# Peptides against a protein of PDB entry 4PN1, part 32

Target 1, 261 residues: chain A of PDB entry 4PN1
Amino acid sequence: KIEMNFLNKPIVPDTTKVISNFLTHYLITEPVEHVEIEAKLGTLIDLETQNRFEFPVMNETILNPEFNLRTRFESDMTASEHKYLNEFLNQAFRDSQKPGRLPFAYKHTKQVDLFYETEDNSRDKIRVSKNQSDNQVLACVKKRRVADLFLYCPNDAFDIRISISDELPVSMPSGNQQPSLTRLKDRVGYVHQEIKIDLTKTTQNDPVYDTTERHELEVEFGNIADLRDRAQKAKDGMEAPLFRRVQLFMDNVRILRREHS

## One batch from the design tools (peptide; aimed at target 1 N21 H25 F67 L149)

Design b1_p17_8_s3 (made by RFdiffusion4, then SolubleMPNN; from b1_p17_8, 7 letters changed)
Fold by OpenDDE base, seed 3:
Structure b1_p17_8_s3 (fold): chain B 261 residues (1-261), chain A 17 residues (1-17)
Amino acid sequence: as target 1 above (261 residues)
Amino acid sequence: FDEILNSVEPYFQSLIS
């Protein structure tokens, strides 16, 4: 008979523990009220070389936020990479519809984001999102970035940024205000076990520069209430439910960051 | 089943400016 290890029990990866603690801080310890938690695929860029960051590690590594590594994160990919991931997720969707599997949900949305300056000249802008076809208001929020956690992934196509944001619902801007910026978003969303995966193509027009297009992939926790409950249990000494949920999230991220054209 | 499969886009449609 073969056993898993000398205890014959599953073991929790260190990455799972570190991320779980990070999430617990902003869910429970210093709670963000309207929290959004997402991971974006991209590239850590060395500010000195302008090339992909190089660190003396050989696998997925969470960077210590207490150190200034002189890096920036570019949450973008090529159109071909984006297309490949779209095809990959489409196939995953199809496979999940088979008997014995848990199915994906799918939604395609096209929206316009209008950004407005606040009356108090706050750094945070108000974002009004509207459906591109019928102009229906989808959301009106002020989004503030609270914290980031970066994962350097030397063996994969992409590095990862996990972000904690506060997305505060606010009233619509007054009718006399003009938007300072307009963005078009084409998004396909996949949901599996309350983990949301979005592919987004963003188009922005600039009066001076040509139209710019960005291609992004993000993975988000779809059930914050459940996650907060799990985090509270973890603070109370029962960590297993939180670890399981974080492991699921990270496994999905790991699958995606390894895929490339 | 077939209806669900057909709802998945093969790739993004071009954004309309």
Scores: peptide ipSAE 0.024, ipTM 0.535, DockQ to the pose 0.013
OpenDDE base, seeds 1, 2, 4, 5: peptide ipSAE 0.020, 0.018, 0.021, 0.020; ipTM 0.520, 0.521, 0.467, 0.559; seed 4 fails the geometry check

Design b1_p17_8_s4 (made by RFdiffusion4, then SolubleMPNN; from b1_p17_8, 5 letters changed)
Fold by OpenDDE base, seed 5:
Structure b1_p17_8_s4 (fold): chain B 261 residues (1-261), chain A 17 residues (1-17)
Amino acid sequence: as target 1 above (261 residues)
Amino acid sequence: IDEILSSVEPYFQSLVE
């Protein structure tokens, strides 16, 4: 007979607790009304060397946001890495359709994002997203980045940024207003147990610089209401439901950041 | 080390059309 540990009870990883507390702060303590919570794969760059930063740790580590570590986060990957992840997720989708499994949902979307200046000259721009096929408006929002939590992952292909954003729905800009920036997005989305995984190829034309492409992978909490409920329960002393949901989210992120061509 | 390759439409290997 085998037991889990000397107490024979489940134990929660410290990473799960730290992330759970971070989320609880912006869900309950200082709540963001229209909150979006996502993890992006990328690279922590050392501003001194312009290479990936090397911290004196040997495993996944949450960086303390109170310290200036002289780093920037680059949310990008190569086309080959992006292609590999696409193939990997396609296979995961196929396997999940088998009897006895919980299935993925899949959606392919091509959209145009139009960015507009606000009348009050706020730093936050209005983003209008339209479907390329029928020009239907998908969203019109003013997005504000609220907070970031960075994970250094020395054993994996990517580091992680967990971001808290406020996506405020707003009215469409005036018909006479021209966009200051346009982006083409080709996106495939995979949803499993209300965790959304998006692969996005972004194309941007700059009048000064040549056309640039970005390849991104994002993991998002698809049910914020449920997450907020779990966070409230955690604040009230019942932490297990929140820990389980954060563990699920992070395990999906960990799977993805380990995969590379 | 992965190389950045150019892609043509369709970029993604879609599961469904």
Scores: peptide ipSAE 0.089, ipTM 0.599, DockQ to the pose 0.015
OpenDDE base, seeds 1, 2, 3, 4: peptide ipSAE 0.025, 0.114, 0.026, 0.039; ipTM 0.505, 0.641, 0.569, 0.584; seed 2 fails the geometry check

## One batch from the design tools (peptide; aimed at target 1 E66)

Design b1_p18_1 (made by RFdiffusion4)
Pose (drawn by RFdiffusion4):
Structure b1_p18_1 (pose): chain A 256 residues (1-205, 211-261), chain P 18 residues (1-18)
Amino acid sequence: KIEMNFLNKPIVPDTTKVISNFLTHYLITEPVEHVEIEAKLGTLIDLETQNRFEFPVMNETILNPEFNLRTRFESDMTASEHKYLNEFLNQAFRDSQKPGRLPFAYKHTKQVDLFYETEDNSRDKIRVSKNQSDNQVLACVKKRRVADLFLYCPNDAFDIRISISDELPVSMPSGNQQPSLTRLKDRVGYVHQEIKIDLTKTTQNTTERHELEVEFGNIADLRDRAQKAKDGMEAPLFRRVQLFMDNVRILRREHS
Amino acid sequence: STEVEELEESLERYFAKK
C-alpha cells in the first residue's frame, strides 16, 4: 500500500493554482462577455539580444507580468517543427480511436482572413473569415486582447503564452473599405475532451507563418467551474486547467 | 508557499492597474 503524501489527499500544483486565479479573474471577477482563452507555443525573445530569453531557472515558470522583463513573444515555428507536431498529433489521433479511449475529434478548415481597422482610438481589429471554397462568411468579430501570461520553459524548444481575448460578434464592414490585411489560413483542428488543439498555417498575400494553439472549447462550463471555485468548491476548476496545461505540456515537449 | 502568495498579490495589483 502506498500513499501520495502524508495527508493521503491530492494537492494542487503551484502553477495550476496561479493559472486558475488568472482565469477566474477574467471569467468571474472582471468578466469578459465573449471571452477566448488560448495558449500558444512559441519563443520568448529578449529585446536586446534578439535571441531566446535567458533566465536562471531550471523548470517551467510563470513570469510576473508586473515586472518589465524586456521581452516579446514569437508565436511562430519552422515548417519542420510544425510537420513534426502534425505527425505526432495524427498518431495521437488514431490511438484515441482504439477501444477504452476517449476519442479525438477532427476538423480541417481552409479559409481566408480579412482584417479591418476600427474607427475608435482603440487598437482593435475587425476580422472577417471566409471559406476559400465558396467564399461564404464563417465569422465577423471585433477582437480585443485583454491579458497575457507567459511561461518560460527552459527545458523545452517552446515557451507558452496564455492569452485572454474578447471576440465580439459585429456586423459586416462596408464594401468601400480597404482591408488592412488579407491572408490565407490552413487550420487543422483536433478536439479532445472539449480542449481544442489547432495547427494553423497562414500565407501572406510571400511569407508563411506556422502556429500551434491550445484553447478551452467549452467556455460556459469553464465559467461555471470558475464560479464554484470562487465559492469554495475549487476542485473542478483545478482539474480543468490541469488538463489544459498538461496537454499544452505534452505538445511543448514534442521536438526532434 | 511564500512565493505563490507573493505572486498572487502581485497579480491582484497588476489587475487593479488594468

Design b1_p18_1_s1 (made by RFdiffusion4, then SolubleMPNN; from b1_p18_1, 10 letters changed)
Fold by OpenDDE base, seed 1:
Structure b1_p18_1_s1 (fold): chain B 261 residues (1-261), chain A 18 residues (1-18)
Amino acid sequence: as target 1 above (261 residues)
Amino acid sequence: SSELEEFLENLKKYFESL
């Protein structure tokens, strides 16, 4: 007979606790009303070297946001890496359709994002998203980045940025206003147990850099109401439901960041 | 929740398999 430990009870990884506390702050303590919580795969870049950041740790490590390490996060990957992840997720999707498994849901969307300046000269632009096929308005929002949590992952293909954002629904810009920026997005979305995994190809015309294409992978909490409920329970002394949800989220992130072409 | 209980049980089984 084998026991889990000397208490024979599960223990919660420190990473799970730290992330749970981070999320609880912006869900409950200082609540963001229209909160979006996502993890993006990318690379922490050292501003001094312009190479991937090197930190004296040997595994997944949450960086303390109170310390300025002079880094930037690049939420991009190569086309080959993106293609590999797409194939990987397609296989995972197929496998999940088998009897005895919880199935993925799949959605492919193509949209145009139009960015507009705000009348109040806010730094945050209004984003109007439209379906590419019929030009139907999908959303009109003002997105504000509230907080970031960075995970340095020295053993994996990617580092991680967990972001808290506020996506405020706003009225459509004036019909006479021209967009300052346009982006085409080709997004393949996978949903498993209310965790959303999106592969996005973004095309943008830049007057300086010409047409640029970015490849992003993001993992998002698909049920914010449930997450907020779990966070509230955690504040009330019952942490287990939140820890479980965060653990699930992070395990999915960990699977993805280990995959590479 | 039933989900949490199932998770904890699965976690226990995982460690027992080591």
Scores: peptide ipSAE 0.042, ipTM 0.570, DockQ to the pose 0.022
OpenDDE base, seeds 2, 3, 4, 5: peptide ipSAE 0.000, 0.030, 0.016, 0.006; ipTM 0.256, 0.473, 0.422, 0.246

Design b1_p18_1_s3 (made by RFdiffusion4, then SolubleMPNN; from b1_p18_1, 10 letters changed)
Fold by OpenDDE base, seed 1:
Structure b1_p18_1_s3 (fold): chain B 261 residues (1-261), chain A 18 residues (1-18)
Amino acid sequence: as target 1 above (261 residues)
Amino acid sequence: SKELEEFLKNLEKWFASQ
């Protein structure tokens, strides 16, 4: 007979606990009403060297937000990396359709995002999202980044930023107002067990930098109500459901950040 | 919960089989 440890009980990794606590704070303790929780793949850049940040650790490490490490996060990747991840996810999608598996759902969306200044000149702009094909309004929101949690991943292709955002629905800008910025988004979305994985190509015209295309991969909690329920249970002393969901989320992130062309 | 416990046990078994 083999036992897991001297207590013969499962143990929860610190990473899971730290992230769970971080999420619980913004779900329950200081609740964000229209919360969006996503992890983006990217690179932590050292502001001094302009190279990938180097930290004296040997594995996945959550950086303490109380320490200023003089870094910035770049959520972009190369076109080849993005293509590879797309092919990888397509294969995962196909495999999941087989008997005995839980299937992925797939959606391809092309939209235009129009950004408008607010009347109160607040920092956050109003974003109007429209479908490219029929110009149907999909959303009109004011998105505020509330908090970030950074994971330095020295052994993987990408570092991770987990972000808490408040995506507040707002009224449409006045008809005479012109957008300050326009972006085209081509997004392929994969959903598995209510975890959303989006590959996005963003095209933006800039008068200084010309037309630029960005390639992003984000992983999002697709069921915030369920996550909030799990977080509440955790506050009430039953942490296991939250830990399980966070573990699932992070395992998906870990799979993706290890993939590279 | 039983959900987490079962998951972690299965994970342990998987690692042990490697």
Scores: peptide ipSAE 0.013, ipTM 0.373, DockQ to the pose 0.024
OpenDDE base, seeds 2, 3, 4, 5: peptide ipSAE 0.000, 0.007, 0.012, 0.006; ipTM 0.201, 0.349, 0.389, 0.358

Design b1_p18_1_s4 (made by RFdiffusion4, then SolubleMPNN; from b1_p18_1, 10 letters changed)
Fold by OpenDDE base, seed 4:
Structure b1_p18_1_s4 (fold): chain B 261 residues (1-261), chain A 18 residues (1-18)
Amino acid sequence: as target 1 above (261 residues)
Amino acid sequence: SSELEKFLEGLKKYFASL
């Protein structure tokens, strides 16, 4: 007979605890009403060298947000990396359709995002999202970035930014207002156990650099209500359900950041 | 606007060419 440890009980990784506490704060303690919680793959860049930052650690490490480490996060990858991840996820999708597995759901969307300045000149722009094919309005929101948590991943292709955002539904801009920015998005979405994985190709017109293209991969909690319930239970002393959900989320992120062509 | 429409049309063509 084999036991897990001398207590014969599961142990929660410290990373899971830290992230769980971070999420609990913005779900329960200071709750964000229309919360979006996502992890983006990218690169922590040293502002001085403009290269990937090098920390004196040997594995996945959550950076303390209280310290200014003079870094920026680039949520981008090459077209080749993006294509590889798409192929990888397509295979994962196919494998999940087999008997005995929990299946992925798949959705391909093409949309146009129009950004408008607010009357109060707020930093937060109004984003109108439309279906590219028929111009149907999908959403009109004012998105505010509330908090970020960065994971430095020296052994993997990508670092991670976990972001808490507030997506406030707002009224459509006036018909006379012109968008300050227009962005075309081609998004392939995969959902497994209510965790969303989106591959997005973005084309944006920049007044200085003309048309720029970005390739992004994001992982999002697809059931915020359930997550909030789990966080509340954690506050009430039952932490296991929250830890399990965070562990699932992070394992998916870890799989993706390790995959590279 | 006419400018926006032209831009969107260009982007659609671009994405279709990829």
Scores: peptide ipSAE 0.022, ipTM 0.437, DockQ to the pose 0.011
OpenDDE base, seeds 1, 2, 3, 5: peptide ipSAE 0.000, 0.000, 0.014, 0.000; ipTM 0.319, 0.309, 0.338, 0.315

Design b1_p18_2 (made by RFdiffusion4)
Pose (drawn by RFdiffusion4):
Structure b1_p18_2 (pose): chain A 256 residues (1-205, 211-261), chain P 18 residues (1-18)
Amino acid sequence: KIEMNFLNKPIVPDTTKVISNFLTHYLITEPVEHVEIEAKLGTLIDLETQNRFEFPVMNETILNPEFNLRTRFESDMTASEHKYLNEFLNQAFRDSQKPGRLPFAYKHTKQVDLFYETEDNSRDKIRVSKNQSDNQVLACVKKRRVADLFLYCPNDAFDIRISISDELPVSMPSGNQQPSLTRLKDRVGYVHQEIKIDLTKTTQNTTERHELEVEFGNIADLRDRAQKAKDGMEAPLFRRVQLFMDNVRILRREHS
Amino acid sequence: DEELEELKEKTEEWIEEN
C-alpha cells in the first residue's frame, strides 16, 4: 500500500493554482462577456538580444506581469516543427479511437481572414472570416486583447502564452472600406474533452506563419467552475485547468 | 546576473503569495 503524501489527499500544483486565479478573475470578478481563453506555443524573445529569453530557472515558470522583463512573444514555428506536431497529433488522434479511449474530434477549415480597423481610439480589429470554397461568412467579430500570461519553459523548444481575449459579434463592415489585412488560413482542429487543439497555417497575400494553439472549448462550463471556486468548492476548476495545462505541456515537449 | 537572480526570487515570492 502506498500513499501520495503524508496526508493521503491530493494537493494543488502551484502553477495550477495561480492560473486558476488568473482565469477566475476574468471569468467572475471582472467578467468578460464574450471571453476567449487560449494558450499558444512560441518563443519568448529578449528585446535586446533578439534571441530566446534567458532566465536563471530550470523548470516551467510563470512570469510576474507586474515586472518589465523587456520581452515579446513570437507565436511562430518552422514548417518542420509544425509538421512534426501534425504527425504527432494525427497519431494521437487515431489512438483515441481505439477501445477504452475517449475519442478525438476533427475539423479542418480552409478560410479567409479579413481584418478591419475601428473608428475608436482603441487598437481593436474587426475580423471577418469567410470560406475559401463558397465565400459564405463564418464569423464577424470585434476582438479585444484583455490579458496575457507568459510561461518560460527552459527545458523545451517552446514557451507558452495564455491570452484572454474578448470576441464581440458585430455587424458587417461597409463595402466601401479597405481591409487593413487579408490572408488565407489553414486551420486543422482537434478536440478532446472539449479542449481544442488548433494547428493553423496562415498565408499572407509571400509569407507563411505556422502556429499551434490550445483553448477552452466550453467557456460556459468553465465559468461555472470558476464560480464554485470563488465560493469554496474549487476542485472542479483545478481539475479543469490541470487538464488544459497538461495538454499544453505534452505538445510543448514534442520536438525533434 | 545579480539582477536576474533578484528578479527570480521576486517571481518565486509572487507565485507563493498566490

Design b1_p18_2_s1 (made by RFdiffusion4, then SolubleMPNN; from b1_p18_2, 9 letters changed)
Fold by OpenDDE base, seed 4:
Parts: sequence; structure tokens; C-alpha cells
Structure b1_p18_2_s1 (fold): chain B 261 residues (1-261), chain A 18 residues (1-18)
Amino acid sequence: as target 1 above (261 residues)
Amino acid sequence: DEELKKIAEKIKEWIKSQ
């Protein structure tokens, strides 16, 4: 008989604890009402060199937000990387449909996002999302980025940004107002155990800048109510349910950031 | 590049149709 350690009990990785505490703060301690929690794959760029940041660590590391490391995060990848991840997820989807597995759900959406300036000239823009085919309004929101947590991943293809945002539903802008920015979004979404994985191709038309295309992969908590419940239990002294959910989320992220051709 | 241009035109047409 083999035991997992000298206590024969599971041990929680420090990364899981740190992320769990971060989430608990914005779910329970200073709660964000319309919270969105997502991880994006991308690259930490050193502002001095304009290359990928080089930190003196050898593995996945959560960067301390108290220190200004003079970095920016680029949430973009090449078309080839994006295609590879799409094929990878398609295979994972197919495999999950087999007996004995929990199946993925799949959704393909095409929408147009229109961005409008606010009357008070706030930094946050109003986003109107419409169905690309029939122009039906899907949502009108004002999104505010609340907090970020960065993971430097020197051994993987991508670094990670975990973001907490507030998506506030707002009224439609006036009919005479023109959008400052228009984006076409082609999104392929996969859902497994209420974790959402989205591959998005975004084409942006800016009056000042030429049309640009972006390729993004994001992982999102699909059940915020459940996550908030788990976070509350953690505050009350029962941390295990939250740790398990965060571990699941991070393992999915880790799988994706390690995949490359 | 050519495909991006086509998409840009599609966006412009869509905006005009609003």
C-alpha cells in the first residue's frame, strides 16, 4: 500500500491558495456585483526591451502585484497557434463524448460589438453586442476592469492574466451617437464542468487605425453563483470546495498554455 | 491582408445599414 505523504492527506498547492484568496477578496470581502472572472493566454512584455519578460524563476510564478515590474500583457497569439488550439479542443470535445466521460458543450457565435463613449467622458466605454446575422441586440454593458493577477510561465508557450471585471448592464446609447469602435467577433466556445473555454477571432475597424485582427483564448468561470458560495464557505473556515474549483480551473488553463505545435 | 480588407468592407457596409 502506498500513501500520498506521511500524513496520508491531500496537500493544497500554494498557487491554489494564493489564487483562491485573490478571488475570495472580490467575491466576498469587497464583492463585485456583476463579476466576470477569466484567464487569458498571452505574453508578459518587458517595457524596456519590448520582448517577453525574463524573471529569475524556473517555473509557474504568480507575480506580486505590489511590485511594479514594468510589464504589459498582450492577450494575442498567431493565427497558427489559434488554429492548433482549436484543433486540440475539437479533439478534446470528441473524446469527451465517449462513454464514461463528462461531455463538452459546444457553441459557435458570431457577433458585432459596438463601442460608445460615455457622456461623462469616463474611461469605460459602453459596449453594445449584436447578432451578426440579424442585427438583434444581445447585450448593452459597461465593463470595468477591477483587478489583475499575472502568472509568469517560463516553460510554457503563454503567460496568464487572471482578470476580475464588473459588467454593468446599462441603457442603450442615443440613436444619434456613432460608435467609436466596431468589432466583429467569431467565437468558438467549449464548456466542460461549467468552465468556459473560448477561442475568439476579433476583427476591429477603427476610423483612425487600419483593420486589425486578434486571436484570443480565454478561460472563464461559468458558474459565478457556485464560486461565490464556495468562497463564502472558505471565509467560514471550509476551504476545500473553493480549492477544488480553483484547482480545476487552473489545471484547464495549464493544459492549454502548454499545448503548442 | 486581402481577406482583412474584405472583412473591413463588410464591417463598413454593416455600419451603413444601421
Scores: peptide ipSAE 0.031, ipTM 0.624, DockQ to the pose 0.012
OpenDDE base, seeds 1, 2, 3, 5: peptide ipSAE 0.023, 0.000, 0.000, 0.024; ipTM 0.560, 0.225, 0.227, 0.541

Design b1_p18_2_s2 (made by RFdiffusion4, then SolubleMPNN; from b1_p18_2, 9 letters changed)
Fold by OpenDDE base, seed 4:
Structure b1_p18_2_s2 (fold): chain B 261 residues (1-261), chain A 18 residues (1-18)
Amino acid sequence: as target 1 above (261 residues)
Amino acid sequence: MEELLEIKKKIEEWLKSL
């Protein structure tokens, strides 16, 4: 008979604990009402060198937010990387349809995002999302970034930003207001075990800069209510359900950030 | 509206390349 360790009990990685505590804070302790929790693949850039950040670590490392490391996060990837990830996810989708597996769900969305300035001169813009084909309004929200947690991943193609955001539903802008920014989004979405994986190509007009294109991959918790319940249980001393959910999320992120051509 | 149409065209061209 083989045992896991001398206690014969599962051990939770420290990364899982740290992330779980981070999430619990914004789910329970200082709860964000309309919370969105996502991880974006990208690159930590050292502001001094303008190259990828270098830190004397050999593996995945959560950066302490209390320290200013003079970095910025770039969530843009190359078209080639984006295409590769799309092909990879398409294959994963197909494989998951086989008997004995839990299937992916798939959704392709084309939308237009219109950004409007707020009357209160807040830095947060109102985003109106419309279906590209029929201009049906899909959402009208004011999104605020609440917190970020950065993972430096020296062995992988991408670093990770985990973000807590508040997406407040708001009324439509006045008909006389013009959008300050217009963005087209082509999004391919995959959902597995209530974890959302989105590949997004965005094209936007910039009044100052020419049309810019971006390629992004994000992983999102698709069931916030369940996650909040798990976080509450963790606060009550039952941590295992939260740890399992965070581990699942992070394993999906780890798979994706390791994939490259 | 013209800017939106141009952006739409670019996205459509990209989709065809996939």
Scores: peptide ipSAE 0.022, ipTM 0.461, DockQ to the pose 0.012
OpenDDE base, seeds 1, 2, 3, 5: peptide ipSAE 0.000, 0.000, 0.000, 0.000; ipTM 0.234, 0.204, 0.191, 0.179; seed 1 fails the geometry check

Design b1_p18_2_s4 (made by RFdiffusion4, then SolubleMPNN; from b1_p18_2, 10 letters changed)
Fold by OpenDDE base, seed 2:
Structure b1_p18_2_s4 (fold): chain B 261 residues (1-261), chain A 18 residues (1-18)
Amino acid sequence: as target 1 above (261 residues)
Amino acid sequence: SKELEEIAEKIKQWIKSL
């Protein structure tokens, strides 16, 4: 008989604890009402060199946001990388349909995002999302970025940004208003155990750079109510349910960031 | 810039809560 360790009890990785505390803060302590919590794959760029930042660490590391590291996060990848991840997820989807597995759900969405200025000239724009096929309104929100947590991943193709946002539902802009920006999104979504994995191709017209295309991969908590419940339990002294959910989330992120052609 | 500063301040508050 083998035991887990000399206490024969599970041990929680520091990464899980830190992220759990981060989430708990914005779910419970200073709660965001319409919270979106996602991890994006990308690259931490050194502002001085414009190359990927190099930290003196050898594994996945949560960066302390207290320090100004003079970095930016580029949540983009090449078309080839994006295609590879799509093929990888397609295979994972197929494999999950086999007996004895929990299946993925799959959804393909094409939408248009229209951004409008607010009447009060607030910094946050109103985003109206419409289905490309029938022009039906999918959402009308003001999205506010609340917090970011960055993970430097020296052994993997991508670094990670975990972001907390507030997506406030708002009324539709006046019919006389013109959008300041239009963005086309082609999104392929995979859902497994209420964790959403989205591959998104974004096309945007830029007056200077013409049409630009971005390729993003994001992992999102699909059940915020459950996550908030787990976070509340954690505040009340029962941390295990939250840790388990965060661990699942991070394991999915880790799988994806390790995949490369 | 101001948005980033606001985000940084919120994160600082979180750090203090640890």
Scores: peptide ipSAE 0.026, ipTM 0.408, DockQ to the pose 0.064
OpenDDE base, seeds 1, 3, 4, 5: peptide ipSAE 0.025, 0.026, 0.000, 0.015; ipTM 0.365, 0.416, 0.252, 0.337

Design b1_p18_3 (made by RFdiffusion4)
Pose (drawn by RFdiffusion4):
Structure b1_p18_3 (pose): chain A 256 residues (1-205, 211-261), chain P 18 residues (1-18)
Amino acid sequence: KIEMNFLNKPIVPDTTKVISNFLTHYLITEPVEHVEIEAKLGTLIDLETQNRFEFPVMNETILNPEFNLRTRFESDMTASEHKYLNEFLNQAFRDSQKPGRLPFAYKHTKQVDLFYETEDNSRDKIRVSKNQSDNQVLACVKKRRVADLFLYCPNDAFDIRISISDELPVSMPSGNQQPSLTRLKDRVGYVHQEIKIDLTKTTQNTTERHELEVEFGNIADLRDRAQKAKDGMEAPLFRRVQLFMDNVRILRREHS
Amino acid sequence: SEAYHGEATMSAEDLFAS
């Protein structure tokens, strides 16, 4: 017989607790009506060296946003790194279809992104996405970035950015208006336990941009867990962000 | 737009609350 600790009850990892606080704040305390919560793989770039961020730590660590670390985030990866993750996810996809497994879901989207500027002093963009096939509109949203949280991962090829955004559905722009940006987007979507794993390849109308993002697919249920956590029963919220971060961690460690 | 560190939008006391 073996116990996990001298208490024989599970304990919350420090990171899971902190991220739960970050998510509960923008879900409950200062709520965002149309919230999107996603984490992107990429690289933390030191502003002076223009290289990867160097920090005297040995493990995945959350950077305090109240400190100026002179850093930016490159949400980009090479074509090989993108293909490598694609193959890994495809293999993980088929293995989930086997007996005893909770299966993956799949959705491949070939669409066009149209970005517009706003009439306000804000730096928000109005995004219009259309099918490349029939050109029917998939979405028309005004997107506002609310908060970011950076995880420096010295043992891996990637760092993590957790972004909280606000996607408000809005009406279509006028025809007599020039879009600030127009690009193709090849999004390969995997879904497991309502956690979305998106593999995106955008083409600038040339420059290519390869990205991997992991986002909560069921916000309403997550908001409910955040409420229970604020009221004392915080176990379901912890179990949720633990699953999210562990998926993010698996994809982060996958590299040649 | 690019994301930069140092753009705190909530308190550290709430973020690192026990």

Design b1_p18_3_s1 (made by RFdiffusion4, then SolubleMPNN; from b1_p18_3, 7 letters changed)
Fold by OpenDDE base, seed 4:
Structure b1_p18_3_s1 (fold): chain B 261 residues (1-261), chain A 18 residues (1-18)
Amino acid sequence: as target 1 above (261 residues)
Amino acid sequence: SVSYHGRATISSEFLFAK
């Protein structure tokens, strides 16, 4: 007979604990009302060298937000990498449809995002999302970035940014107001065990980077209510459900960040 | 956020347009 360890009990990786605590803070302690929690694949860039950030570690490492490392995060990849991930996820989808597996769900969406300035000239813009085919309004929100947690992944193709955002539903802008920015989004989305994986091609005129096209991959918690419930239980002393959910999320992220063309 | 309605059949929609 084989046992898990000398206690014969599950052990939780430190990474899982750190991320769980981070999430619990914004789910329970200082709760964000309309919270979105997602991980984006990208690259930590050293602002001084403009190259990928280097740190004296040999594996996945959560960077301490208390330290200014003079980095920026670029949530982009090459068209080739994006295509590879699309093919990879398509195969994963197909395999999950087989008997004995939990199936992926899939959705392909094409939308236009219209960004509007707020009346109070706040930093956060109003985003109106419309379906490209029929111009149906999908959402009208003001999104605020609340917090970020960065993972440096020296052995993988991508680094990770986990972000906490508040997506506040707001009224539509006035009919005479012109958008300050228009973004076209082509998104293929996969859902497995309530974890959402989105590949997105974005076309826009970026006023800062002058980027006409971006390729992004994001992983999102699809059931916030359940996650909040798990976080509450963790605060009450029952941590296992939260740890399991965070572990699932991170394992999916780890799979994806290792894949590249 | 985008809602997901369920399973899809393998089709050209699984790929980004060229």
Scores: peptide ipSAE 0.027, ipTM 0.509, DockQ to the pose 0.017
OpenDDE base, seeds 1, 2, 3, 5: peptide ipSAE 0.013, 0.007, 0.006, 0.020; ipTM 0.439, 0.451, 0.424, 0.479; seed 1 fails the geometry check

